Peptides against a protein of PDB entry 3VZA. Designs and how they scored, part 25

Target 1, 98 residues: chain A of PDB entry 3VZA
Amino acid sequence: RVERLCKSKELFEERLGLEIRRIHNEQLQFIFRHIDHKDPDKPYMFTLSINEQGDYEVTSCTPPLDCISEFQLKVRETNNFSAFIANIRKAFTALSFK
Target 2, 62 residues: chain B of PDB entry 3VZA
Amino acid sequence: AAYVTQLYYKISRIDWDYEVEPARIKGIHYGPDIAQPINMDSSHHSRCFISDYLWSLVPTAW

## One batch from the design tools (peptide; aimed at target 1 R21 I50 F81, target 2 Q6)

Design b2_p18_4 (made by RFdiffusion4)
Pose (drawn by RFdiffusion4):
Structure b2_p18_4 (pose): chain A 98 residues (1-98), chain B 62 residues (1-62), chain P 18 residues (1-18)
Amino acid sequence: as target 1 above (98 residues)
Amino acid sequence: as target 2 above (62 residues)
Amino acid sequence: ELTAKELILKIIEHEPVS
């Protein structure tokens, strides 16, 4: 029951290396791990809210990505949240080789 | 708890097989077109490869 | 079914602050 839900969350966290945290001020924090193969536990994170217009809004990005504003505009236009998350992870992977 | 696991599905389109040994990464990836099985031995791969591979199943086209 | 945006809102509403 609830055990299955917790198990599902843990499987996603460990297998995708993605954690989702509900934090202060109406925000969710997405934390990617398993990005740098030399340091698998190092986190890359961004925070997101749904603003008063009902739009996706990235409220911070640590470390910064120069493309995340473009991604915000794209996700607003297409409503493709899956691609938004996937493109942010690709950007953190690339950043790790800079 | 249910809302976060639903969002994982929305992001990844993966449904896990919860009835397998912990060492097996088993599930199905869904898409526009036919669903694809996943059945990997976690002992054969690094955590990073598993994550990179699984994420490569997620389309990046907008 | 809920959209990803709607789920985000439900998560903010019904999940504890971490």

Design b2_p18_4_s1 (made by RFdiffusion4, then SolubleMPNN; from b2_p18_4, 9 letters changed)
Fold by OpenDDE base, seed 2:
Structure b2_p18_4_s1 (fold): chain B 98 residues (1-98), chain C 62 residues (1-62), chain A 18 residues (1-18)
Amino acid sequence: as target 1 above (98 residues)
Amino acid sequence: as target 2 above (62 residues)
Amino acid sequence: ELSAFELMKEIIKNEPIE
């Protein structure tokens, strides 16, 4: 089962082009790749924490997204984390078209 | 890894078939309405296309 | 079954820092 879990993580990382990492200061880093078809390995990332109120808080976004603050509001309202991540990827994709 | 893989499922709602050959991307996407099978040959597509396709399965409606 | 929120809390608590 442990081997399967490791394989599962690798499959998700490669197929979704999304890496999830625990970083310092009780944060998670979400790294998107496979966004730019001309540069598939170019990372698009954001970091997320859960503040003392128990709310999702985006602590960084690289490259920056104008819509990230709105998405933070939306996920706090709806608790739809799936849509949150999907919309961020959609926004990064749009940004990659310059 | 257990929590991370579960988080991937919460995000994508995809369950992979781990018994197929590495080049075969096979699984099931569990959408809000009907579960949809995933079955594609990765050798026929770019990494970006594959990712774009899989993410297209994930609703963006809040 | 854990929610995405609960999963993230567990990851932050238990997973190694990368």
Scores: peptide ipSAE 0.780, ipTM 0.964, DockQ to the pose 0.959
OpenDDE base, seeds 1, 3, 4, 5: peptide ipSAE 0.778, 0.780, 0.779, 0.778; ipTM 0.964, 0.964, 0.964, 0.964

Design b2_p18_4_s2 (made by RFdiffusion4, then SolubleMPNN; from b2_p18_4, 10 letters changed)
Fold by OpenDDE base, seed 2:
Structure b2_p18_4_s2 (fold): chain B 98 residues (1-98), chain C 62 residues (1-62), chain A 18 residues (1-18)
Amino acid sequence: as target 1 above (98 residues)
Amino acid sequence: as target 2 above (62 residues)
Amino acid sequence: ELSAFELMREIIKNSPIE
């Protein structure tokens, strides 16, 4: 099972082009790749601060997205984390077209 | 990695078939109303295309 | 079953800083 879990993580990382990392101060970093077809390894990322009070906040976004604050509001209202991540990727994709 | 893989499922709603050869991208996407099979030959597609396709399965409606 | 938020908290609780 442990081997499968490791394999599962690797498959998700490669196939979705999404890496999830723990960073300092109770935060997670979400790193998207495979966004720019001309530069598949170029990272598009954001960090999320998480507390024990049941709230989370986007603390950084690189490159910046003008819609990220609205998405944060939406996910807090709907608790639809899937849509939150998917919309961020969609926004990064749109940004990559310049 | 259990929590991470569960988080990936919460995000994507994809369950992979782990018994196929590495070049085969096989699994199931569980949408709110339907379950859609995934079955791709990765050697026939770019990494970006594969990712774009898989993310296209994930609804963006709030 | 854990929510996405709960999963993220568990990741932070149980995983080293990368």
Scores: peptide ipSAE 0.761, ipTM 0.962, DockQ to the pose 0.868
OpenDDE base, seeds 1, 3, 4, 5: peptide ipSAE 0.754, 0.760, 0.757, 0.756; ipTM 0.962, 0.962, 0.961, 0.962

Design b2_p18_4_s3 (made by RFdiffusion4, then SolubleMPNN; from b2_p18_4, 7 letters changed)
Fold by OpenDDE base, seed 3:
Structure b2_p18_4_s3 (fold): chain B 98 residues (1-98), chain C 62 residues (1-62), chain A 18 residues (1-18)
Amino acid sequence: as target 1 above (98 residues)
Amino acid sequence: as target 2 above (62 residues)
Amino acid sequence: ELSPFELMRKIIEEEPVE
């Protein structure tokens, strides 16, 4: 089972170009790659926590996204976590075109 | 890693076929109404194209 | 099954930090 789980994680990381990491202070770091076709390994990332009120809270975003605060509001309203992550990737993609 | 893989599924709604060779990207995307098969030869595409394609399957409507 | 919210909490609870 451990081998299968490790394989699954690696497949998602490579195919989606998304790495999920636990970091300090009870946060998850989401790292997108394969965004810039000229530099596939260039990372686009944000960190996420759950605050004392039980709400999703974006604690950092690199590079910064003007829409990230709106997305945080939307995910709190809809609880659509999938759309939240997908929209962030779409925004990073748009940003890569300058 | 069990919780992480479950989270990947909740995000992407993709279930991989783990029995095929590494170069074959095979699985199923479960949309709200229909399930769409995924079956790609990774040697025919760039990593960026593959990722872009897979993410295009994920709805962005809130 | 767990929601993304619950999964995130479970991941955060896991040790050690990557």
Scores: peptide ipSAE 0.738, ipTM 0.954, DockQ to the pose 0.886
OpenDDE base, seeds 1, 2, 4, 5: peptide ipSAE 0.737, 0.737, 0.734, 0.734; ipTM 0.953, 0.954, 0.953, 0.953; seeds 4, 5 fail the geometry check

Design b2_p18_4_s4 (made by RFdiffusion4, then SolubleMPNN; from b2_p18_4, 9 letters changed)
Fold by OpenDDE base, seed 1:
Structure b2_p18_4_s4 (fold): chain B 98 residues (1-98), chain C 62 residues (1-62), chain A 18 residues (1-18)
Amino acid sequence: as target 1 above (98 residues)
Amino acid sequence: as target 2 above (62 residues)
Amino acid sequence: ELSAKELMELIIKYSPIE
């Protein structure tokens, strides 16, 4: 089971191009790769915490996204975490074409 | 890794088939409608294409 | 079943800092 869990994590990381890390100050870092087809290893990332009110809070976004604040509002409203992450990736993808 | 893998499932709604050879990307995506199978030969596609395709399965509607 | 938020909290609580 432990071996499967490790394998599962690796499969998700490689296939989705998404790494999830715990970093300092009680935050998770989400690192997207495979965004830029010309530079597949270029990272697009954001950090996320749960604030004192119990709400999702984006604490950083690199590169910055104009829509990130709206997405934070939407995920708080809908609790649709899947759509939240997917929309961020879509936004990063659009940004990579600039 | 248990919580992390569960979080990946919450994000993607993908369940991988762990018994196939590494070059085969096989699994099931569980969307709001019917479940859809995933079955790709990774050697035929770039990493970016694979990721883009898999993410295209994830609804962006709030 | 755990929510995404609960999973985040558990990861933050029990996973090592990377």
Scores: peptide ipSAE 0.799, ipTM 0.964, DockQ to the pose 0.966
OpenDDE base, seeds 2, 3, 4, 5: peptide ipSAE 0.798, 0.798, 0.797, 0.798; ipTM 0.964, 0.965, 0.964, 0.964

Design b2_p18_5 (made by RFdiffusion4)
Pose (drawn by RFdiffusion4):
Structure b2_p18_5 (pose): chain A 98 residues (1-98), chain B 62 residues (1-62), chain P 18 residues (1-18)
Amino acid sequence: as target 1 above (98 residues)
Amino acid sequence: as target 2 above (62 residues)
Amino acid sequence: EDYHGPDKDDLLKKLLAK
């Protein structure tokens, strides 16, 4: 029951290396790990809210990505949240080699 | 708890097989077109490869 | 810090509704 839900969350967290936290001020924090193979536990994170217009809004990005504003515009236009998350992870992987 | 796991599905389109040994990464990835099985031995791979591989199943086209 | 207030799920519901 509830055990299955917790198990599913842990499987996703471990397997995708992605944690989702609900934090202050109506925000969710997405934390990617397993990005840098030399340091698998190092986090890359961004925070997101749905603003008063009902739009996706990235409220911070640590470390910064220069493409995340473009991604915000694209996710608003296409409503493709899956691609938005996938492209942010690709950007953090690339950033790690800069 | 249910709402976060639902969002994981929305993001990855993966449904896990919850009835397997912990060492097996088993599930199905869904898409526009036919669903694809996943059955990997976690002991054969690094955590990073597993994560990179599973994420490669997620389309990046907008 | 994590937020555990009564509306804690509302942001996830908004994401799922989109």

Design b2_p18_5_s1 (made by RFdiffusion4, then SolubleMPNN; from b2_p18_5, 8 letters changed)
Fold by OpenDDE base, seed 2:
Structure b2_p18_5_s1 (fold): chain B 98 residues (1-98), chain C 62 residues (1-62), chain A 18 residues (1-18)
Amino acid sequence: as target 1 above (98 residues)
Amino acid sequence: as target 2 above (62 residues)
Amino acid sequence: EEFNGPDKDKILQKLLSL
């Protein structure tokens, strides 16, 4: 089972181009790659925590996204975490074309 | 890895067939209304194309 | 366990607490 779970994680990381790490101060780091077709290994990342009120909070975003605060609001309203992550990737993708 | 893989499922709604050869990308995407099979030959596509395609399966509507 | 319940996902909370 452990082997299967590890393999599954590796498949997700490679195929989605998304790495998820636990980092200091009870945060998750989401690292997107495969965004820029000219530079597939270029990372686009953000960090996420749950604040004392129990709400999702984006604690950093690199490169910065104008829409990240709105997305934080939306995920708090809808609790649609999938759409939250997907929209961030979409925004990073759009940014890569500029 | 159990929690992170569950998080990946929460995000993507994809379940991989991890028993196939590495060059074969097989799985199922579970959308809100219908389950769609995934079956790709990774050797025919760039890493970016594969990722873009898979993410295109994930709804962005809030 | 439901992934899309009104409360924050226990998986996320566990990941953040580890």
Scores: peptide ipSAE 0.328, ipTM 0.937, DockQ to the pose 0.081
OpenDDE base, seeds 1, 3, 4, 5: peptide ipSAE 0.305, 0.327, 0.319, 0.283; ipTM 0.935, 0.937, 0.936, 0.930

Design b2_p18_5_s2 (made by RFdiffusion4, then SolubleMPNN; from b2_p18_5, 6 letters changed)
Fold by OpenDDE base, seed 4:
Structure b2_p18_5_s2 (fold): chain B 98 residues (1-98), chain C 62 residues (1-62), chain A 18 residues (1-18)
Amino acid sequence: as target 1 above (98 residues)
Amino acid sequence: as target 2 above (62 residues)
Amino acid sequence: EEYTGPDADKILEKLLAK
């Protein structure tokens, strides 16, 4: 079971190009790779926490996204975390073409 | 890694087939309406293409 | 080193809650 869980994480990281890390101050770090086809290992990342009100809060975004505040509002309203992450990746992808 | 794998499923709705050879990307994406099989030969595609394709399966509608 | 400990447990609990 432990071996399968470890393998599962590795498969997701490689195939989705998404690493998820627990970091200091009660945050999750999401690191996207495979965004820029010219530089597949270039990271696009954001950090997420839950604020005192219990709401999702993006605490950093690198590179910055103009739409990240709107996405934060949307995920609070809909609680659709899947769409939240997918839309962020889409936005990073669009940014990579600039 | 139980929690992180659960989170990956929550995000992607993908369940991998763990019994196939490493070069085969095989699994199922569970959408709201239809379950779609995934079956790719990773040696025939770039890492970016594979990721883009898999993410294209994930709905972006709020 | 990938995880700093239980720092993200609260977030995980919220995310994985039904």
Scores: peptide ipSAE 0.367, ipTM 0.934, DockQ to the pose 0.553
OpenDDE base, seeds 1, 2, 3, 5: peptide ipSAE 0.301, 0.270, 0.296, 0.346; ipTM 0.925, 0.924, 0.926, 0.932; seed 2 fails the geometry check

Design b2_p18_5_s3 (made by RFdiffusion4, then SolubleMPNN; from b2_p18_5, 8 letters changed)
Fold by OpenDDE base, seed 4:
Structure b2_p18_5_s3 (fold): chain B 98 residues (1-98), chain C 62 residues (1-62), chain A 18 residues (1-18)
Amino acid sequence: as target 1 above (98 residues)
Amino acid sequence: as target 2 above (62 residues)
Amino acid sequence: SEFTGPDADSILQKLLAK
């Protein structure tokens, strides 16, 4: 089971181009790659926490996204975490075209 | 690792087939209406194409 | 796996519980 869990993580990281890391102060770091077809290893990142009110809070976004605040509002309203992450990737993709 | 894999499923709704050859990307995406099978030969596609395709399966409607 | 401490572990639990 442990081996399968490790393999699962590796498959998701490679196939989705998404790495998820636990970092200090109860935060998650989401690192997207495979965004820019001209530079597949270029990272697009954001960090996330759950604040004292229990709400999702984006604590950083690199490169910055104008829409990130709106997405934070939307995920708080809908609790659709999947759409939240997918929309962020979509926004990063759009940004990669400059 | 268990929590991370659960999070990946929460995000993607994809379940991989772990018993196939490494070059075969096989699994199932679970959507609200229909389950979509995934079956790709990774050697036929770029890493970016594969990722874009898989993410295209994930609804962006709030 | 990487040891991140109890605080980092709790975020995953809290997120998955939502």
Scores: peptide ipSAE 0.552, ipTM 0.939, DockQ to the pose 0.492
OpenDDE base, seeds 1, 2, 3, 5: peptide ipSAE 0.545, 0.403, 0.537, 0.408; ipTM 0.939, 0.941, 0.940, 0.942; seed 2 fails the geometry check

Design b2_p18_5_s4 (made by RFdiffusion4, then SolubleMPNN; from b2_p18_5, 8 letters changed)
Fold by OpenDDE base, seed 1:
Structure b2_p18_5_s4 (fold): chain B 98 residues (1-98), chain C 62 residues (1-62), chain A 18 residues (1-18)
Amino acid sequence: as target 1 above (98 residues)
Amino acid sequence: as target 2 above (62 residues)
Amino acid sequence: EEDTGPDKDKILEKLLSL
């Protein structure tokens, strides 16, 4: 199972162009690549934690996204984490064309 | 790690077929509608195209 | 990647409903 889990992680990282890392202070870092077709290795990333109220909180976003605060509100309201991540990637993709 | 693969499934709703050749991107996307098969030859596409295509399967409706 | 150990992070508990 360990070998399968390792393979699974690698497949998801490469195929989705998404790396997920645990970082200090109980945070997750989400790193998107394969966003800019002219620079596939360029990272687009954000970090996520749980605040004192128990809600999802974006603690950083690089490059910055104007819509990130709205998305944070939406994921708190809907608990649709899949849509949250997908919309962030969509926003990063749009940003890459500017 | 197990938690990572669980997160990827929670996000993408994709289950890979791990018994195929490395160049074959084969799996199933489990969206709210009928499950959709994934079956691509990675040698025919760029990494960015593959990622964009797979993410296009993930609904963005809240 | 190192093993996370026995303790679960609050964020993982919420995300994975563990």
Scores: peptide ipSAE 0.505, ipTM 0.933, DockQ to the pose 0.373
OpenDDE base, seeds 2, 3, 4, 5: peptide ipSAE 0.490, 0.487, 0.487, 0.494; ipTM 0.934, 0.935, 0.934, 0.936

Design b2_p18_6 (made by RFdiffusion4)
Pose (drawn by RFdiffusion4):
Structure b2_p18_6 (pose): chain A 98 residues (1-98), chain B 62 residues (1-62), chain P 18 residues (1-18)
Amino acid sequence: as target 1 above (98 residues)
Amino acid sequence: as target 2 above (62 residues)
Amino acid sequence: SDDPHASHDLLKQLNEKS
């Protein structure tokens, strides 16, 4: 029941290396791990809210990505949240080789 | 708890097989077109490869 | 960790977006 739900969350967290945290001020924090193969536990994170217009809004990105504003515009236009998350992860992987 | 696992599905389109040994990464990936099985031995791979591989199943086209 | 004062509303809104 609830055990299954917790198990599913842990499987996603471990397998995708992605944690989602509800934090202060109506935000969710997305934390990617398993990005740098030399340091698998190092986090790359961004925070997101739905603003008063009902739009996706990235409220911070640590470390910064220069393309995340473009991604914000694209996710607003297409409503493709899956691609938004996937492209942010690709950007953090690339940033790790810079 | 249900809402966050639902969002994982929305992001990854993966449904896990919850009835397998912990060492097996088993599930199905869904898409526009036919669903694809996943059945990997976690002992054969690094955590990073597993994560990179699974994420490669997620389309990046907008 | 999760904020004890954060609601699930943002997760629901994200799930409902299409």

Design b2_p18_6_s1 (made by RFdiffusion4, then SolubleMPNN; from b2_p18_6, 8 letters changed)
Fold by OpenDDE base, seed 4:
Structure b2_p18_6_s1 (fold): chain B 98 residues (1-98), chain C 62 residues (1-62), chain A 18 residues (1-18)
Amino acid sequence: as target 1 above (98 residues)
Amino acid sequence: as target 2 above (62 residues)
Amino acid sequence: GDDPNASDDLLKKLLAMK
């Protein structure tokens, strides 16, 4: 089971181009790669926490996204975490075209 | 990695087939109404194409 | 990589949300 879990994580990281890291102060870092086809290893990332009220809170975004605050509002309204992450990737993709 | 893999499923709704050869990307994407099979030969696609394709399966509607 | 001193608390909280 442990071996399968490790393999699962590796498959998701490679196939989705998404790495998820636990970081200090109860935060998660989401690192997208495979965004820019000309530079597949270029990272696009954001960090996330849950505040004292129990709401999703983006604590950083690199590179910055104008829409990130709106997405934070949307995920709080809809609780659609999947769409939240997918829309962030979509926004990073759009940004990569400059 | 148990919680992380659960989070990947929460995000992607993809379940991989772990018993196939490494060059085969096989699994199932679970949508709200239908399940879509995934079955790709990774040697025929770039890493970016594969990622873009898989993410295209994930709805962006709020 | 992961912070070796970080916990699974946030993951647990996130996964516990509907």
Scores: peptide ipSAE 0.650, ipTM 0.958, DockQ to the pose 0.830
OpenDDE base, seeds 1, 2, 3, 5: peptide ipSAE 0.357, 0.637, 0.350, 0.648; ipTM 0.934, 0.958, 0.934, 0.958; seeds 2, 5 fail the geometry check

Design b2_p18_6_s2 (made by RFdiffusion4, then SolubleMPNN; from b2_p18_6, 10 letters changed)
Fold by OpenDDE base, seed 5:
Structure b2_p18_6_s2 (fold): chain B 98 residues (1-98), chain C 62 residues (1-62), chain A 18 residues (1-18)
Amino acid sequence: as target 1 above (98 residues)
Amino acid sequence: as target 2 above (62 residues)
Amino acid sequence: GDDPSASNELLEKLLAIK
């Protein structure tokens, strides 16, 4: 089972170009790569936590996204975390063309 | 890595076939309607293309 | 930091999503 779990993580990381890390203060860091086809290893990342009210809160975003606050509101309203992550990736992709 | 792998599924709705050769990207995407198979030869595509393609399977509608 | 072998509040919330 351990071997399978390790394999699963590795496959997701490589194929989706998404690394997920647990970091200090009960946060998750999401690191996207494979965004810029000219620089596939360039990271695009954000960190997520739960605030005192129990709501999702983006604690950092690098590079910054002007839409991140709206997405934070949307995921709080819909609880559609899949769409949240996918939309962030889409936004990072759009930035890579600038 | 159990929790993180579960999170990957929550995000992507993809279940990989872990028994195929390393160069084969094989799995199933579970969309809202019909489950769609994934079956690619990774040697035929760039890493960025593969990622873009897989993410294209994930709905962005809230 | 977080214990990578244990769950936490954020992970539990995320994994509880239908």
Scores: peptide ipSAE 0.591, ipTM 0.941, DockQ to the pose 0.477
OpenDDE base, seeds 1, 2, 3, 4: peptide ipSAE 0.464, 0.274, 0.587, 0.589; ipTM 0.941, 0.927, 0.940, 0.940

Design b2_p18_6_s3 (made by RFdiffusion4, then SolubleMPNN; from b2_p18_6, 10 letters changed)
Fold by OpenDDE base, seed 5:
Structure b2_p18_6_s3 (fold): chain B 98 residues (1-98), chain C 62 residues (1-62), chain A 18 residues (1-18)
Amino acid sequence: as target 1 above (98 residues)
Amino acid sequence: as target 2 above (62 residues)
Amino acid sequence: ADDPNASNALLEKLLAMK
């Protein structure tokens, strides 16, 4: 079985509408698209790092989410990163309807 | 790309079938109980619908 | 921008999660 890493990334980016970037200062940027059906290419994004205590920390969120601090707490407690990302996407989706 | 693709799997629990035609979205979502096949014709759906559908497979319970 | 030739400590931590 041939490993198709490049194609895999491309498929995930397009199909999930999620791009993941490694950026300065050991951070990850998560960029959601396909959120607003009226504007599929509009980005919804946040950046993530590890703070001095070793805990996950959201360093930016655009547009801002009221729930992001709670989600940050939840992912620290549960280590359920999948739910963390999925809930953020759900929150961005809800925001797009306003 | 290895780290990122592995992270995509960690997030989505989806494994794609990479040998199908480009217009076919085929794979498997690995849930906690039953593995669920994914098999869609992308030409029949909008990009947003496809993404929404795939994300609907991902549990949001903490 | 991504550096495909460098490791990322945050990625490693994420991938080490249960």
Scores: peptide ipSAE 0.533, ipTM 0.940, DockQ to the pose 0.635
OpenDDE base, seeds 1, 2, 3, 4: peptide ipSAE 0.514, 0.530, 0.521, 0.525; ipTM 0.947, 0.939, 0.947, 0.939

Design b2_p18_6_s4 (made by RFdiffusion4, then SolubleMPNN; from b2_p18_6, 8 letters changed)
Fold by OpenDDE base, seed 5:
Structure b2_p18_6_s4 (fold): chain B 98 residues (1-98), chain C 62 residues (1-62), chain A 18 residues (1-18)
Amino acid sequence: as target 1 above (98 residues)
Amino acid sequence: as target 2 above (62 residues)
Amino acid sequence: GDDPNASDDLLKKLLNIK
């Protein structure tokens, strides 16, 4: 089972181009790659926590996204974490074309 | 690794087939409607195309 | 890689949100 879990993580990282890291002070870092077809290894990332009120909170975003505050509001409203992550990737993709 | 893999599923709703050859990207995407199979030869595509394709399976509607 | 001083606490919290 441990072997499968390790393999699973590797497959997701490579195929989705998404790495998830545990960060100090109870944060998660989401690192997107494979965004820019001309530079597949260029990272697009954000960090996430749960604040004192129990709400999702984006603690950093690199490069910055104008829409990130709206997405934070949307995920708090809908609790659709999947759409939250997918929309952030979509926004990073759009940014890479500018 | 257990928790992060569970988070990947929460995000993507993809379950991989771990028994196929390394060059084969095979799995199932569990959307709100009918589950869709994933079955592609990675040697025929760029890493970026593969990622874009897989993410296209994930709904962005809130 | 992961922060060597980090824990699975936030991951667990996220996965428990319904």
Scores: peptide ipSAE 0.649, ipTM 0.958, DockQ to the pose 0.828
OpenDDE base, seeds 1, 2, 3, 4: peptide ipSAE 0.645, 0.645, 0.644, 0.648; ipTM 0.958, 0.958, 0.958, 0.958

Design b2_p18_7 (made by RFdiffusion4)
Pose (drawn by RFdiffusion4):
Structure b2_p18_7 (pose): chain A 98 residues (1-98), chain B 62 residues (1-62), chain P 18 residues (1-18)
Amino acid sequence: as target 1 above (98 residues)
Amino acid sequence: as target 2 above (62 residues)
Amino acid sequence: MTAKELILKIIEYEPVED
């Protein structure tokens, strides 16, 4: 029941290396791990809200990505949240080799 | 708890097989077209490869 | 439900973490 839900969350967290946290001020924090193979536990994170217009809004990105504003515009236009998350992860992987 | 796991599905389109040993990464990935099985031995791979591989199943086209 | 709807439900029903 609830055990299955917790198990599912843990499987996703471990397998995708992605945790989602509900934090202050109507925000969700997405934390990617398993990005740098030399340091698998190092986090890369961004925070997101749905603003008063009902639009996706990235409210912070640590470390910063120069493409995340473009991604914000694209996710607003296409409503493709899956691709948005996937492209942010690809950007953090690339940033790790810079 | 249910809302976060639903969002994981929305993001990854993966449904896990919850009835397997912990060492097996088993599930199905869904898409526009036919669903694909996943059945990996976690002991054969690094945590990073598993994550990178699973994420490679997620299309990046907008 | 859409991703936006799920996000809003998460904000509504999930505990706030520090």

